Peptides against a protein of PDB entry 2QAS. Designs and how they scored, part 35

Target 1, 120 residues: chain A of PDB entry 2QAS
Amino acid sequence: PPEDLMQYEAMAQDALRGVVKAALKKAAAPGGLPEPHHLYITFKTKAAGVSGPQDLLSKYPDEMTIVLQHQYWDLAPGETFFSVTLKFGGQPKRLSVPYAALTRFYDPSVQFALQFSAPE

## One batch from the design tools (peptide; made by RFdiffusion4, then SolubleMPNN)

Design b2_p14_7_s1 (from b2_p14_7, 4 letters changed)
Fold by OpenDDE base, seed 4:
Structure b2_p14_7_s1 (fold): chain B 120 residues (1-120), chain A 14 residues (1-14)
Amino acid sequence: as target 1 above (120 residues)
Amino acid sequence: MFTTEKPPPAANAP
């Protein structure tokens, strides 16, 4: 069969990752996300560029899901990664996650879901 | 693994 030298599937994946980045930028804007929108983000914790407390990441050796709705602070959606402060077990902790590490994005309010292939 | 009808378990869920 013909070989796709353009790598269209990878381009499509990048475009869809752009949706996540755009959504996070909306969430970071003054006033936050418009109700009732909220975001569930799943990522590979061992992917390159993922950073956070060692104890937290060790608890989730493969994937971790975080939710951005009512309890998140200092969300900073950069061009290649986003960082955010969340409470885990009542303690505020900072996470930094490259968009390339994402495996799932979901907004329950409108049942919008995206799935991605992430590095192992 | 997760479906669109139910949110996945979040590590920071209250």
Scores: peptide ipSAE 0.372, ipTM 0.811, DockQ to the pose 0.436
Fold by OpenDDE base, seed 3:
Structure b2_p14_7_s1 (fold): chain B 120 residues (1-120), chain A 14 residues (1-14)
Amino acid sequence: as target 1 above (120 residues)
Amino acid sequence: MFTTEKPPPAANAP
């Protein structure tokens, strides 16, 4: 097939990443997510821009999944990345994840799922 | 690939 110099697939994926951003903005609004909605977010831990405790990220050399339901604090959904405080092993830790690092997004309450191609 | 039947394991799961 002819070469796609427009990179439409990449554009489409970026547009869909906007869904995650929008969902997180709703989650960050007063009152949080409307029950029973909750979000499972998977991302490449070694992707550029991902930051968090070294000991935590080291446990997940490829991908890591986090869940935002009731136990999340200071969710800050920016334009290019989001940051959030979650408890791991009972300890609160801060994570910053670029939307470009995402590989999966899932809301079990309505079985809504998205998959993304992130650079390895 | 995970299914809609069971969410993937979350690192911060209780």
Scores: peptide ipSAE 0.370, ipTM 0.803, DockQ to the pose 0.408
Fold by OpenDDE base, seed 5:
Structure b2_p14_7_s1 (fold): chain B 120 residues (1-120), chain A 14 residues (1-14)
Amino acid sequence: as target 1 above (120 residues)
Amino acid sequence: MFTTEKPPPAANAP
């Protein structure tokens, strides 16, 4: 097939990443996510810009999935990345994840799913 | 595997 010099697929994925950002902004608003909505977010742990406790990230050398339902705090959805405090093993930890690092987004409440290609 | 029937296992799952 002919080469796509416009890189439409990449543009489309970037647009869809905007959906994740918007969803997180809704989640960060007063009142949080409207029940029963909750978000499963999967990302490449070694992607540029990903930060968090080394001991935690080291357990997930490739991808890691987090869930935002009832136990999340100080969600800060920026323009290029979001940060959030979650409990792992009962301990609160802060994660910072660029939207570009995401590989999956899923809201089981409405079975809405997105998949993304993330840089290695 | 990821399916709409079963979400991925979350690291912060209770």
Scores: peptide ipSAE 0.375, ipTM 0.804, DockQ to the pose 0.398
Fold by OpenDDE base, seed 1:
Structure b2_p14_7_s1 (fold): chain B 120 residues (1-120), chain A 14 residues (1-14)
Amino acid sequence: as target 1 above (120 residues)
Amino acid sequence: MFTTEKPPPAANAP
């Protein structure tokens, strides 16, 4: 088969990562996500740029999934990464996750799912 | 396991 010098698949994957960014921006806007939409986000915990509590990340050596529904605070969806405060075991903790670290995105309300290849 | 029917367990689930 001919060689794809344009690397269209990579472009498409990056565009799809943009969907997550856009969704998070909607979630961060006044009023939050329109119900019943909520987001399950999975990412590689050891990926470059991932930041969070040591004890928390230690429990998830490979991947971690978080859910953004009603209990999330100070969601800040930047251009290359997003940060958010969530409660783990009742304790609020801050996470910073580059979009490049994402491996899965899912919104059960409409059964919308995306999968990505993240750095190992 | 991740499926369109049941989402994976979230670390921040109550």
Scores: peptide ipSAE 0.372, ipTM 0.802, DockQ to the pose 0.410

Design b2_p14_7_s2 (from b2_p14_7, 4 letters changed)
Fold by OpenDDE base, seed 1:
Structure b2_p14_7_s2 (fold): chain B 120 residues (1-120), chain A 14 residues (1-14)
Amino acid sequence: as target 1 above (120 residues)
Amino acid sequence: MFTTEKPPAPANAP
């Protein structure tokens, strides 16, 4: 087969990461996510730029999944990463996750799922 | 890539 010098698959994957960013921006807007939409986000915890409590990250040496439904605070979806405060064991903790670290995105309300290749 | 598999349990409480 002919060689794809344009790397279209990589372009498409990056565009799909943009869907996650856009969804998070909607979630961060006044009023939050329109019900019943909620987001399951999975990411590589050791990827460059991932930041959070060491005790928490230690429990998830490879990947971690978080859910944004009703209990999330100060969601800040930047251009290259997003940060959010979530409760783990009842304690609020701040996470910063680059979009490049994402491996899965899922919205059960409409069964919309994306899967990505993230740096190891 | 689109998938239909169920995601793993979230680390944070819903």
Scores: peptide ipSAE 0.315, ipTM 0.780, DockQ to the pose 0.658
Fold by OpenDDE base, seed 2:
Structure b2_p14_7_s2 (fold): chain B 120 residues (1-120), chain A 14 residues (1-14)
Amino acid sequence: as target 1 above (120 residues)
Amino acid sequence: MFTTEKPPAPANAP
């Protein structure tokens, strides 16, 4: 196959990452996500920019999935990363995840799913 | 880039 010097696949993935960012911005707006929408987000825990409790991240050496549905607080979707407070084992903890670290996005309410290839 | 595979259990599951 011909060499793609334009890197269209990468461009497409970046555009789709924009969908995730937009979705999170909706989730962060007053009133939260419109029912019954909720988001499952999977990311590489060792990707550059990922930040959170060391003990928590250590439990997930490769990927971690979080869900934003009924219990999420202080969701802050920035332009390059988002941060959110979630409960793990009953304890609230804050995570900061760059959109570039995402590998999966899923909204089961409408069966909308995206898969990304995150750099190691 | 689209998939219908069920995602893994979330870490913040209640």
Scores: peptide ipSAE 0.318, ipTM 0.784, DockQ to the pose 0.648
Fold by OpenDDE base, seed 3:
Structure b2_p14_7_s2 (fold): chain B 120 residues (1-120), chain A 14 residues (1-14)
Amino acid sequence: as target 1 above (120 residues)
Amino acid sequence: MFTTEKPPAPANAP
């Protein structure tokens, strides 16, 4: 096949990352996500811009999945990344994840799932 | 791009 110099697949993936951003903005709105919606988000822990507790990230050298249902606080969905406080082992910890670091997004309530290619 | 498989267990799972 001819070489795609436009990189359409990458453009499509970036556009779909917008779905995650929009979903998180809804999750951050007053009242949170409408039941029974909840979000499973998977990302590359070593991707540029990912930040959080070193001890936590060290446990997941490649990818880590988090769930946003009821136990999340101070969700801040920015334009390029989102940050959120979650409990790990009972302890609240802050994570900041660029949308570009995402590899999977899933809402079990309606079985909606997206997969993304993130730099390894 | 789309999938129906179950995601891996979340790190912050209760």
Scores: peptide ipSAE 0.313, ipTM 0.779, DockQ to the pose 0.682
Fold by OpenDDE base, seed 5:
Structure b2_p14_7_s2 (fold): chain B 120 residues (1-120), chain A 14 residues (1-14)
Amino acid sequence: as target 1 above (120 residues)
Amino acid sequence: MFTTEKPPAPANAP
């Protein structure tokens, strides 16, 4: 079959990642997410750009899922990555995750789910 | 890509 030099599949994936970015920007706005919306985000912990406490990331050698519901602080959705403070075992931890590291996005309130291809 | 499968429990679940 002919080679796709336009890389349409990658463009489509980036467009879908844009949905996540937009959702996070809504979550970061004053008032946060409109109830009962909340976000489950899964990402590859070893992907380039992922940063956070080493002891925490070590517990999740492949993928890690976080939830942005009622307990999240200083959510900062940037152009290429977002950072957020969450509690793990009762302790606040700061995470920085590139959108490119995402593998899953889910909002249970409306059963909206997205799956992404991420680098190993 | 879309999926309807429920994600695993979050690491920061209370």
Scores: peptide ipSAE 0.319, ipTM 0.783, DockQ to the pose 0.686

Design b2_p14_7_s3 (from b2_p14_7, 5 letters changed)
Fold by OpenDDE base, seed 2:
Structure b2_p14_7_s3 (fold): chain B 120 residues (1-120), chain A 14 residues (1-14)
Amino acid sequence: as target 1 above (120 residues)
Amino acid sequence: MFTSEKPPPAANAP
């Protein structure tokens, strides 16, 4: 096949990552997500920019999935990454995840799913 | 894979 010097697929992926960012911004707005919407987000734990408790990240050497539904705190969706506080094993922990690290986004309420190719 | 605790339903929760 011809060489795509425009890298359209990458552009499309970036656009779709924008959907995640927009969704998180809605989730961070007053009142949170409109019911019954909730988000499952999967990301590569070793991707550049991913940060959080070492004990937590060490348990998931490849990918980790988090859910933003009824309980999430201080969700801060930046332009390149988002940070959020969630409970793991009953303990609140803070995670910072670049959108580029995402591999999956899913909203079960409307069965909306997106998959991404994240850097290794 | 699913790491965070799934929050139980709450009337006043997002």
Scores: peptide ipSAE 0.053, ipTM 0.708, DockQ to the pose 0.066
Fold by OpenDDE base, seed 4:
Structure b2_p14_7_s3 (fold): chain B 120 residues (1-120), chain A 14 residues (1-14)
Amino acid sequence: as target 1 above (120 residues)
Amino acid sequence: MFTSEKPPPAANAP
């Protein structure tokens, strides 16, 4: 079959990543997420642009999942990445994650799930 | 195993 020079699959995936960005922007707005909505976000920890405590990231050599429900602070959803402060082991830590590093997105409240292909 | 029926384990879960 002919090669897809338009790379539609990648474009579609990026469009879906936009859903995550939009959801995070809602989460960052005053009042936070409308209850009972909460977000589980999984990403490749070694993907380009991922930043956080080395000791924390070292515990998750491949993928890491975070949850945004009530215990999140200073959520900053940028255009290419988001940053957020979460508690790990009771200690607040800052993470910065490019949307391109995402592999999973899930909101249990409405059972909405997305999966993405991220670089290995 | 990730499913749409159960939330995956989160690193920042209490």
Scores: peptide ipSAE 0.325, ipTM 0.770, DockQ to the pose 0.417
Fold by OpenDDE base, seed 5:
Structure b2_p14_7_s3 (fold): chain B 120 residues (1-120), chain A 14 residues (1-14)
Amino acid sequence: as target 1 above (120 residues)
Amino acid sequence: MFTSEKPPPAANAP
């Protein structure tokens, strides 16, 4: 088949990642997410740009899933990555995750799911 | 894998 020089598949993936970014911006707005919406986000822990406590990330050598529901702090959805503070084992931890590192997005309240190709 | 704790509903939640 002919070579796709437009890279349509990549553009489509980026468009879908835009949904996640938009959702996080809504979550970061005053009042947070409208009940009962909450977000399950899965990402490659070794992807470029992922940062957080080394001990925490070391427990998940491949993928890690976080949930943004009732308690999340300082959610900052940037242009290329988002950062957020969540509790793990009762302790607050700060994570920074590039949208490019995402592999899954899910909102159980409306059963909305997305999957993405991410760097190994 | 799921890692973060699941928070309960808050009284001031929207």
Scores: peptide ipSAE 0.044, ipTM 0.694, DockQ to the pose 0.061
Fold by OpenDDE base, seed 3:
Structure b2_p14_7_s3 (fold): chain B 120 residues (1-120), chain A 14 residues (1-14)
Amino acid sequence: as target 1 above (120 residues)
Amino acid sequence: MFTSEKPPPAANAP
């Protein structure tokens, strides 16, 4: 097959990351996500820019999945990364995740799924 | 793996 010098697949991946950003912006708006929508987000814990409690991240050396449904606070969806406070074992913890670190996005309410190639 | 807590929907949820 001919060589794709335009790298369309990479362009498409970047565009799809925009879907996640847009979804998070909706989740951060007053009132949060419209029921029954909720988001499962998987990311590479060792990717550049990922930050959070070391003890937590250490438990997940490769990937970690978080869910944004009822128990999330101070969601801040920036242009390159988002940050959010979630409870783990009953304790609130802050995570910051670059969109580039994402490997999976899923909303089970409508069975909408996206997969991404993240840094290895 | 799913890591964050996921409580059941609120009683008054649509």
Scores: peptide ipSAE 0.038, ipTM 0.692, DockQ to the pose 0.061

Design b2_p14_7_s4 (from b2_p14_7, 5 letters changed)
Fold by OpenDDE base, seed 4:
Structure b2_p14_7_s4 (fold): chain B 120 residues (1-120), chain A 14 residues (1-14)
Amino acid sequence: as target 1 above (120 residues)
Amino acid sequence: MFTSERPPPAANAP
């Protein structure tokens, strides 16, 4: 079979990661996401660039899923990563997650789902 | 694994 030197699959994956970035930018805008939209994001905790409290990340050695609905603060969706403050065990903690670390994205309100391959 | 406080885990997953 012919060899794909264009790496179309990888380009498609990157384009779909752009959907997540765009969705997070909407979530970060004044007023937040339009109801009833909310986001479940899963990522590899050991992926390069992932940053957060050591105890929290150690608790989830493989993957971690966070939800952005009503209890999130200071969402900052950058070009290569996003950061957000969430409560874990009653304490606010800051997470920084590169889009490249994502493995799943889901909006239950419209059952929109994406899956990605993320290296550690 | 779901970690955020308050909201329930997704009923359905990708």
Scores: peptide ipSAE 0.120, ipTM 0.749, DockQ to the pose 0.093
Fold by OpenDDE base, seed 5:
Structure b2_p14_7_s4 (fold): chain B 120 residues (1-120), chain A 14 residues (1-14)
Amino acid sequence: as target 1 above (120 residues)
Amino acid sequence: MFTSERPPPAANAP
């Protein structure tokens, strides 16, 4: 089979990651997400660029899922990563996650789901 | 790439 020098598969993957970025930007806008939309985001905790409280990340050695619905603050969706403050065990903690670290994205309100390949 | 699934457990779930 001919070699794909255009790397179309990778471009398609990046485009889909762009959907997550766009969704987060909507969530960060004044008024937040339009109800009843909310986002479940899963990512590899050991991926390059992931940062947060060590004790928290240690509890999730492989993947971790967070939800952005009613309790999220200071959501900052950048171009390569997003950061957000969430409560874990009642304590507010900040996470920074590169879009490249994502493995799943899901909005239960419309049953929209995406999956991504990420480094193990 | 696209999938249909139940919501996974969230670490920050209330």
Scores: peptide ipSAE 0.331, ipTM 0.788, DockQ to the pose 0.643
Fold by OpenDDE base, seed 2:
Structure b2_p14_7_s4 (fold): chain B 120 residues (1-120), chain A 14 residues (1-14)
Amino acid sequence: as target 1 above (120 residues)
Amino acid sequence: MFTSERPPPAANAP
């Protein structure tokens, strides 16, 4: 097939990542997400910029999924990455995840899903 | 897109 010098697919992916960012900003607003909305977010744990407890990330060598529903704290959705505190095995831990590391976004309440290709 | 797929298990699931 002919070479896409415009890289439209990459543009589209980037735009869709913007949806996740916007959703997280809504989640970070006072009162949190409007019920019953909640977010399942999957990302590549080894992607550049991903940061968190070594023991936790080591348990998920490829991808891990987190859920933002009732138990999330200090959600900070920046322009290039978001950070959030969640409980893993009952222990609060902080994660920082670049939007570029995402591979899946899902809101079961309305069955809205997005898939992304993430760099290594 | 919309899907009926069950969400994957979350690492921070209660």
Scores: peptide ipSAE 0.333, ipTM 0.785, DockQ to the pose 0.536
Fold by OpenDDE base, seed 3:
Structure b2_p14_7_s4 (fold): chain B 120 residues (1-120), chain A 14 residues (1-14)
Amino acid sequence: as target 1 above (120 residues)
Amino acid sequence: MFTSERPPPAANAP
């Protein structure tokens, strides 16, 4: 097939990342997500811009999944990344994740799933 | 992979 010089697939991927950003903004609003909605977000831990506790990120060198349901605080969805406080082993930890680092988004309540290509 | 903590009720895995 002919070469796609417009890179439409990449554009589509970026648009879908926008869905995650929009969903997180809803989650950050007063009252949080409407039940029973909750979010599973998977990302590459070594992607540029990812930040968090060294011990946690070192333990999961490839990718990890965070769940936004009940136990999450100070969710701050920015334009290029979001930050959130979650518990791991009972300890609260702050993570900052660029949307570009995402590999998967899932809401089990409605079985809505998205997959993304992230740099390896 | 690893998933952060959440209290009950449990949800299906992604």
Scores: peptide ipSAE 0.121, ipTM 0.700, DockQ to the pose 0.077

Design b2_p14_8_s1 (from b2_p14_8 with P1A A9P)
Fold by OpenDDE base, seed 3:
Structure b2_p14_8_s1 (fold): chain B 120 residues (1-120), chain A 14 residues (1-14)
Amino acid sequence: as target 1 above (120 residues)
Amino acid sequence: APLPPPPPPANAPP
């Protein structure tokens, strides 16, 4: 096939990452997500910019999935990454995840799903 | 075709 010098697939991926950012901004707004919406977010734990407890990240050497529904606090969706506090084994932990590290996004309430390629 | 459901979340309740 002909060579894509425009790299359209990469452009499309970046545009779709914007959907996740927008969704998280809605989740961070007063009142949170409108019921019954909730977000499953999967990301590469070793991607550049990912930050969190070492013991937690060590349990997930490749990818980790988190859910934002009722048990999330201080969600801060920035322009390049988001941070959030979640409970793991009953303990609150802070995670910081660049949008570029995402590999999957899913909202079961409306069966909306996105898949991304992320840095290794 | 829709993507399969995501794996279990790490912060899911026990």
Scores: peptide ipSAE 0.345, ipTM 0.816, DockQ to the pose 0.651
Fold by OpenDDE base, seed 4:
Structure b2_p14_8_s1 (fold): chain B 120 residues (1-120), chain A 14 residues (1-14)
Amino acid sequence: as target 1 above (120 residues)
Amino acid sequence: APLPPPPPPANAPP
């Protein structure tokens, strides 16, 4: 087959990462996500740009999944990464995750799922 | 085939 010098597959993947960004922007809006929507986000914890408490990230050397439903604060979906405060063991902690670090996005309410390849 | 259910979230309530 012909060589794809345009790298369309990669562009398509980036476009799909845009879906996550858009979804998070909706989640960050006043009132939060419209029920019953909630988001499960999985990412590579060692990917460039990932930031969070050491004790937490140490527990997840490869991937970590977070859920955004009712317990999330100060969600800030930027253009290249998002940050959010979540409770881990009852303690609020801040996470910063580049969209490029994502490996999975899932909304159980409508069974919408996206899978991505992320750097190790 | 649909993806398997997501792993338990780190911030799941105890």
Scores: peptide ipSAE 0.350, ipTM 0.815, DockQ to the pose 0.661
Fold by OpenDDE base, seed 5:
Structure b2_p14_8_s1 (fold): chain B 120 residues (1-120), chain A 14 residues (1-14)
Amino acid sequence: as target 1 above (120 residues)
Amino acid sequence: APLPPPPPPANAPP
C-alpha cells in the first residue's frame, strides 16, 4: 500500500494521548471520577521521564499497570506528564509518568480502551 | 472490539 508520509497514525495517537490527559484531569478534580469509572493505566517503566521508587520499578522492567479508583492521592496531571501517589504493598509511593510513556488506557466501567506505541 | 482486561495493577490491594 502507499506510504503514509503524513504519519496520520502518529498524529491520531498523539491526539488520543490528550484523552488520557483529560481523563486524568477529571480524576484529579474535586470529587474525583464519577462512579463507577476508574482508570487502568499501563506504561513503559524505562521510558524517558518515568520516575518512581527503584525497588518498585525494578519489579516491572518493561511495563507496569496502575489503577486509579479509590486509592490514589495528589494526582497532578500536567501537560506532559502526570504524577500520583499510590500504595504499593501498603506503602505510599510517588510516580511520575510522561504521557508519552503510556501504552494502554482502560476504563472497565464502559469498556473504553486506548493503546499507544511507546518508545522502547 | 473491546480489548481484553489489562494486567493486574501494581497497586492492587492485597
Scores: peptide ipSAE 0.350, ipTM 0.817, DockQ to the pose 0.704
Fold by OpenDDE base, seed 1:
Structure b2_p14_8_s1 (fold): chain B 120 residues (1-120), chain A 14 residues (1-14)
Amino acid sequence: as target 1 above (120 residues)
Amino acid sequence: APLPPPPPPANAPP
């Protein structure tokens, strides 16, 4: 097949990553996510820009999934990454995840799912 | 075909 010098698939992926960003911005707004919406976000833990507790990231050497429903704090969806405080093993931990690190987004309430290619 | 459900989340409810 011909070489795609326009990189259309990458552009489409970026556009779809924008959906995640927009969803997180809704989640960060006062009142949080509108019920019953909640977000499962999967990302590569070794991707550039991913930041969090070493013990947690070591436990998930490839991918990790987090859920944003009722128990998330200080969600800060930036333009290139989001950060959020979640409880792991009962302890609050701060995660910072670039949108480029995402591999999956899922909202079970409406069965909306997206998959992405992310770096190792 | 629909995607399978996501793996269990790492974060736990209170």
Scores: peptide ipSAE 0.347, ipTM 0.812, DockQ to the pose 0.632

Design b2_p14_8_s2 (from b2_p14_8 with P1S P2A)
Fold by OpenDDE base, seed 1:
Structure b2_p14_8_s2 (fold): chain B 120 residues (1-120), chain A 14 residues (1-14)
Amino acid sequence: as target 1 above (120 residues)
Amino acid sequence: SALPPPPPAANAPP
């Protein structure tokens, strides 16, 4: 088959990562996500740029899933990564996750799902 | 969705 020098598939994947960024920006806006939308986000915990409490990340050596529904604070969706405060075992903890580290995005309310390849 | 449900969230309520 002919060689794709444009690398369209990679461009498409990056565009889809943009969907996650846009969704998080909606979630960060006043009023939060419109009911009943909520987001499950899975990412590689050892990917470059991922940061958070060592004790938490150590429990998830490969992938970790978080949910943004009713209990999330200070969601800050930047251009290359987002940060958010969530409660784990009742304790608030801050996570910073590059969009490039994502492996899955899911909104159960409308059964919208995306999968991505992420660096280890 | 044809994908399986997401794994349990680390911050899911108890």
Scores: peptide ipSAE 0.391, ipTM 0.826, DockQ to the pose 0.624
Fold by OpenDDE base, seed 5:
Structure b2_p14_8_s2 (fold): chain B 120 residues (1-120), chain A 14 residues (1-14)
Amino acid sequence: as target 1 above (120 residues)
Amino acid sequence: SALPPPPPAANAPP
């Protein structure tokens, strides 16, 4: 097949990552996500830019999935990464995840899912 | 969805 010099696949992936960013911005707005919407986000824990408690990240050497429904605080969806406070084992922890580190996005309420290629 | 159910969330409620 002919060589794609436009890199359309990469552009499409970036556009789809934008969907996640937009969804998180809605989640961060006053009132949060409209019920019953909730988000499952999976990302590579060792990807560049991922930041969080060492003890937590050590438990997930490859990928980690978090859920944003009722128990999330200070969600800050930036342009290149988002940060959020979640409870792990009852303790609040802060995570910072670049959108580029994402491998999966899922909203069970409407069965909407996206998959992404991330560094590994 | 064409994808299987999401894996357990690290911050899933007890």
Scores: peptide ipSAE 0.390, ipTM 0.826, DockQ to the pose 0.637
Fold by OpenDDE base, seed 4:
Structure b2_p14_8_s2 (fold): chain B 120 residues (1-120), chain A 14 residues (1-14)
Amino acid sequence: as target 1 above (120 residues)
Amino acid sequence: SALPPPPPAANAPP
């Protein structure tokens, strides 16, 4: 096939990552997400920019999935990454995840799903 | 085809 010098697939992926960012911004707004919407987010734990407790990340050497529904705090959706406090084993922990690290986004309430290519 | 359900969330309640 001919060489794509425009890198359209990457552009499309970035645009779709924008959907996740927008959704998280809605989730961070006063009142949170409108029920019954909630978000499952999967990301590569070893991707550049991913930050969190070593003990937690060690349990997930490849990918980790988090859910944003009822128990999330201080969600901060930045332009390149988001950070959020979640409870793992009852302990609150802070995660910072670049949108580029995402591999899956899912809202079960409306069965909306997105998949992304992320660095290995 | 539809994607399979997501794996269990790490922060899912007990």
Scores: peptide ipSAE 0.390, ipTM 0.827, DockQ to the pose 0.670
Fold by OpenDDE base, seed 3:
Structure b2_p14_8_s2 (fold): chain B 120 residues (1-120), chain A 14 residues (1-14)
Amino acid sequence: as target 1 above (120 residues)
Amino acid sequence: SALPPPPPAANAPP
């Protein structure tokens, strides 16, 4: 096939990452996500910009999935990354994840799914 | 474009 000098696939991927950012901004708004919507987010734990407790990240050497439903606090969706407090084993911990580190986004309530290629 | 459900979440309740 012809060489794509426009790199349309990369453009599409960036646009789709924008969907995740927009969804998180909705989740961060007062009242949170409208039920029954909830978000499963998977990301590369070793990607540049990912930060969190060492013990937690070490437990997930490749990818980690988090869920934003009822137990999330101080969700802060920035322009390049988001941060959120979640409970792991009953302990609240803060995570910061660049959108570029995402590999999967899923909302089971409407079966909406996105898949991404993320650099390590 | 339907994908299987994601793996268990790290912060999922026990």
Scores: peptide ipSAE 0.386, ipTM 0.827, DockQ to the pose 0.680

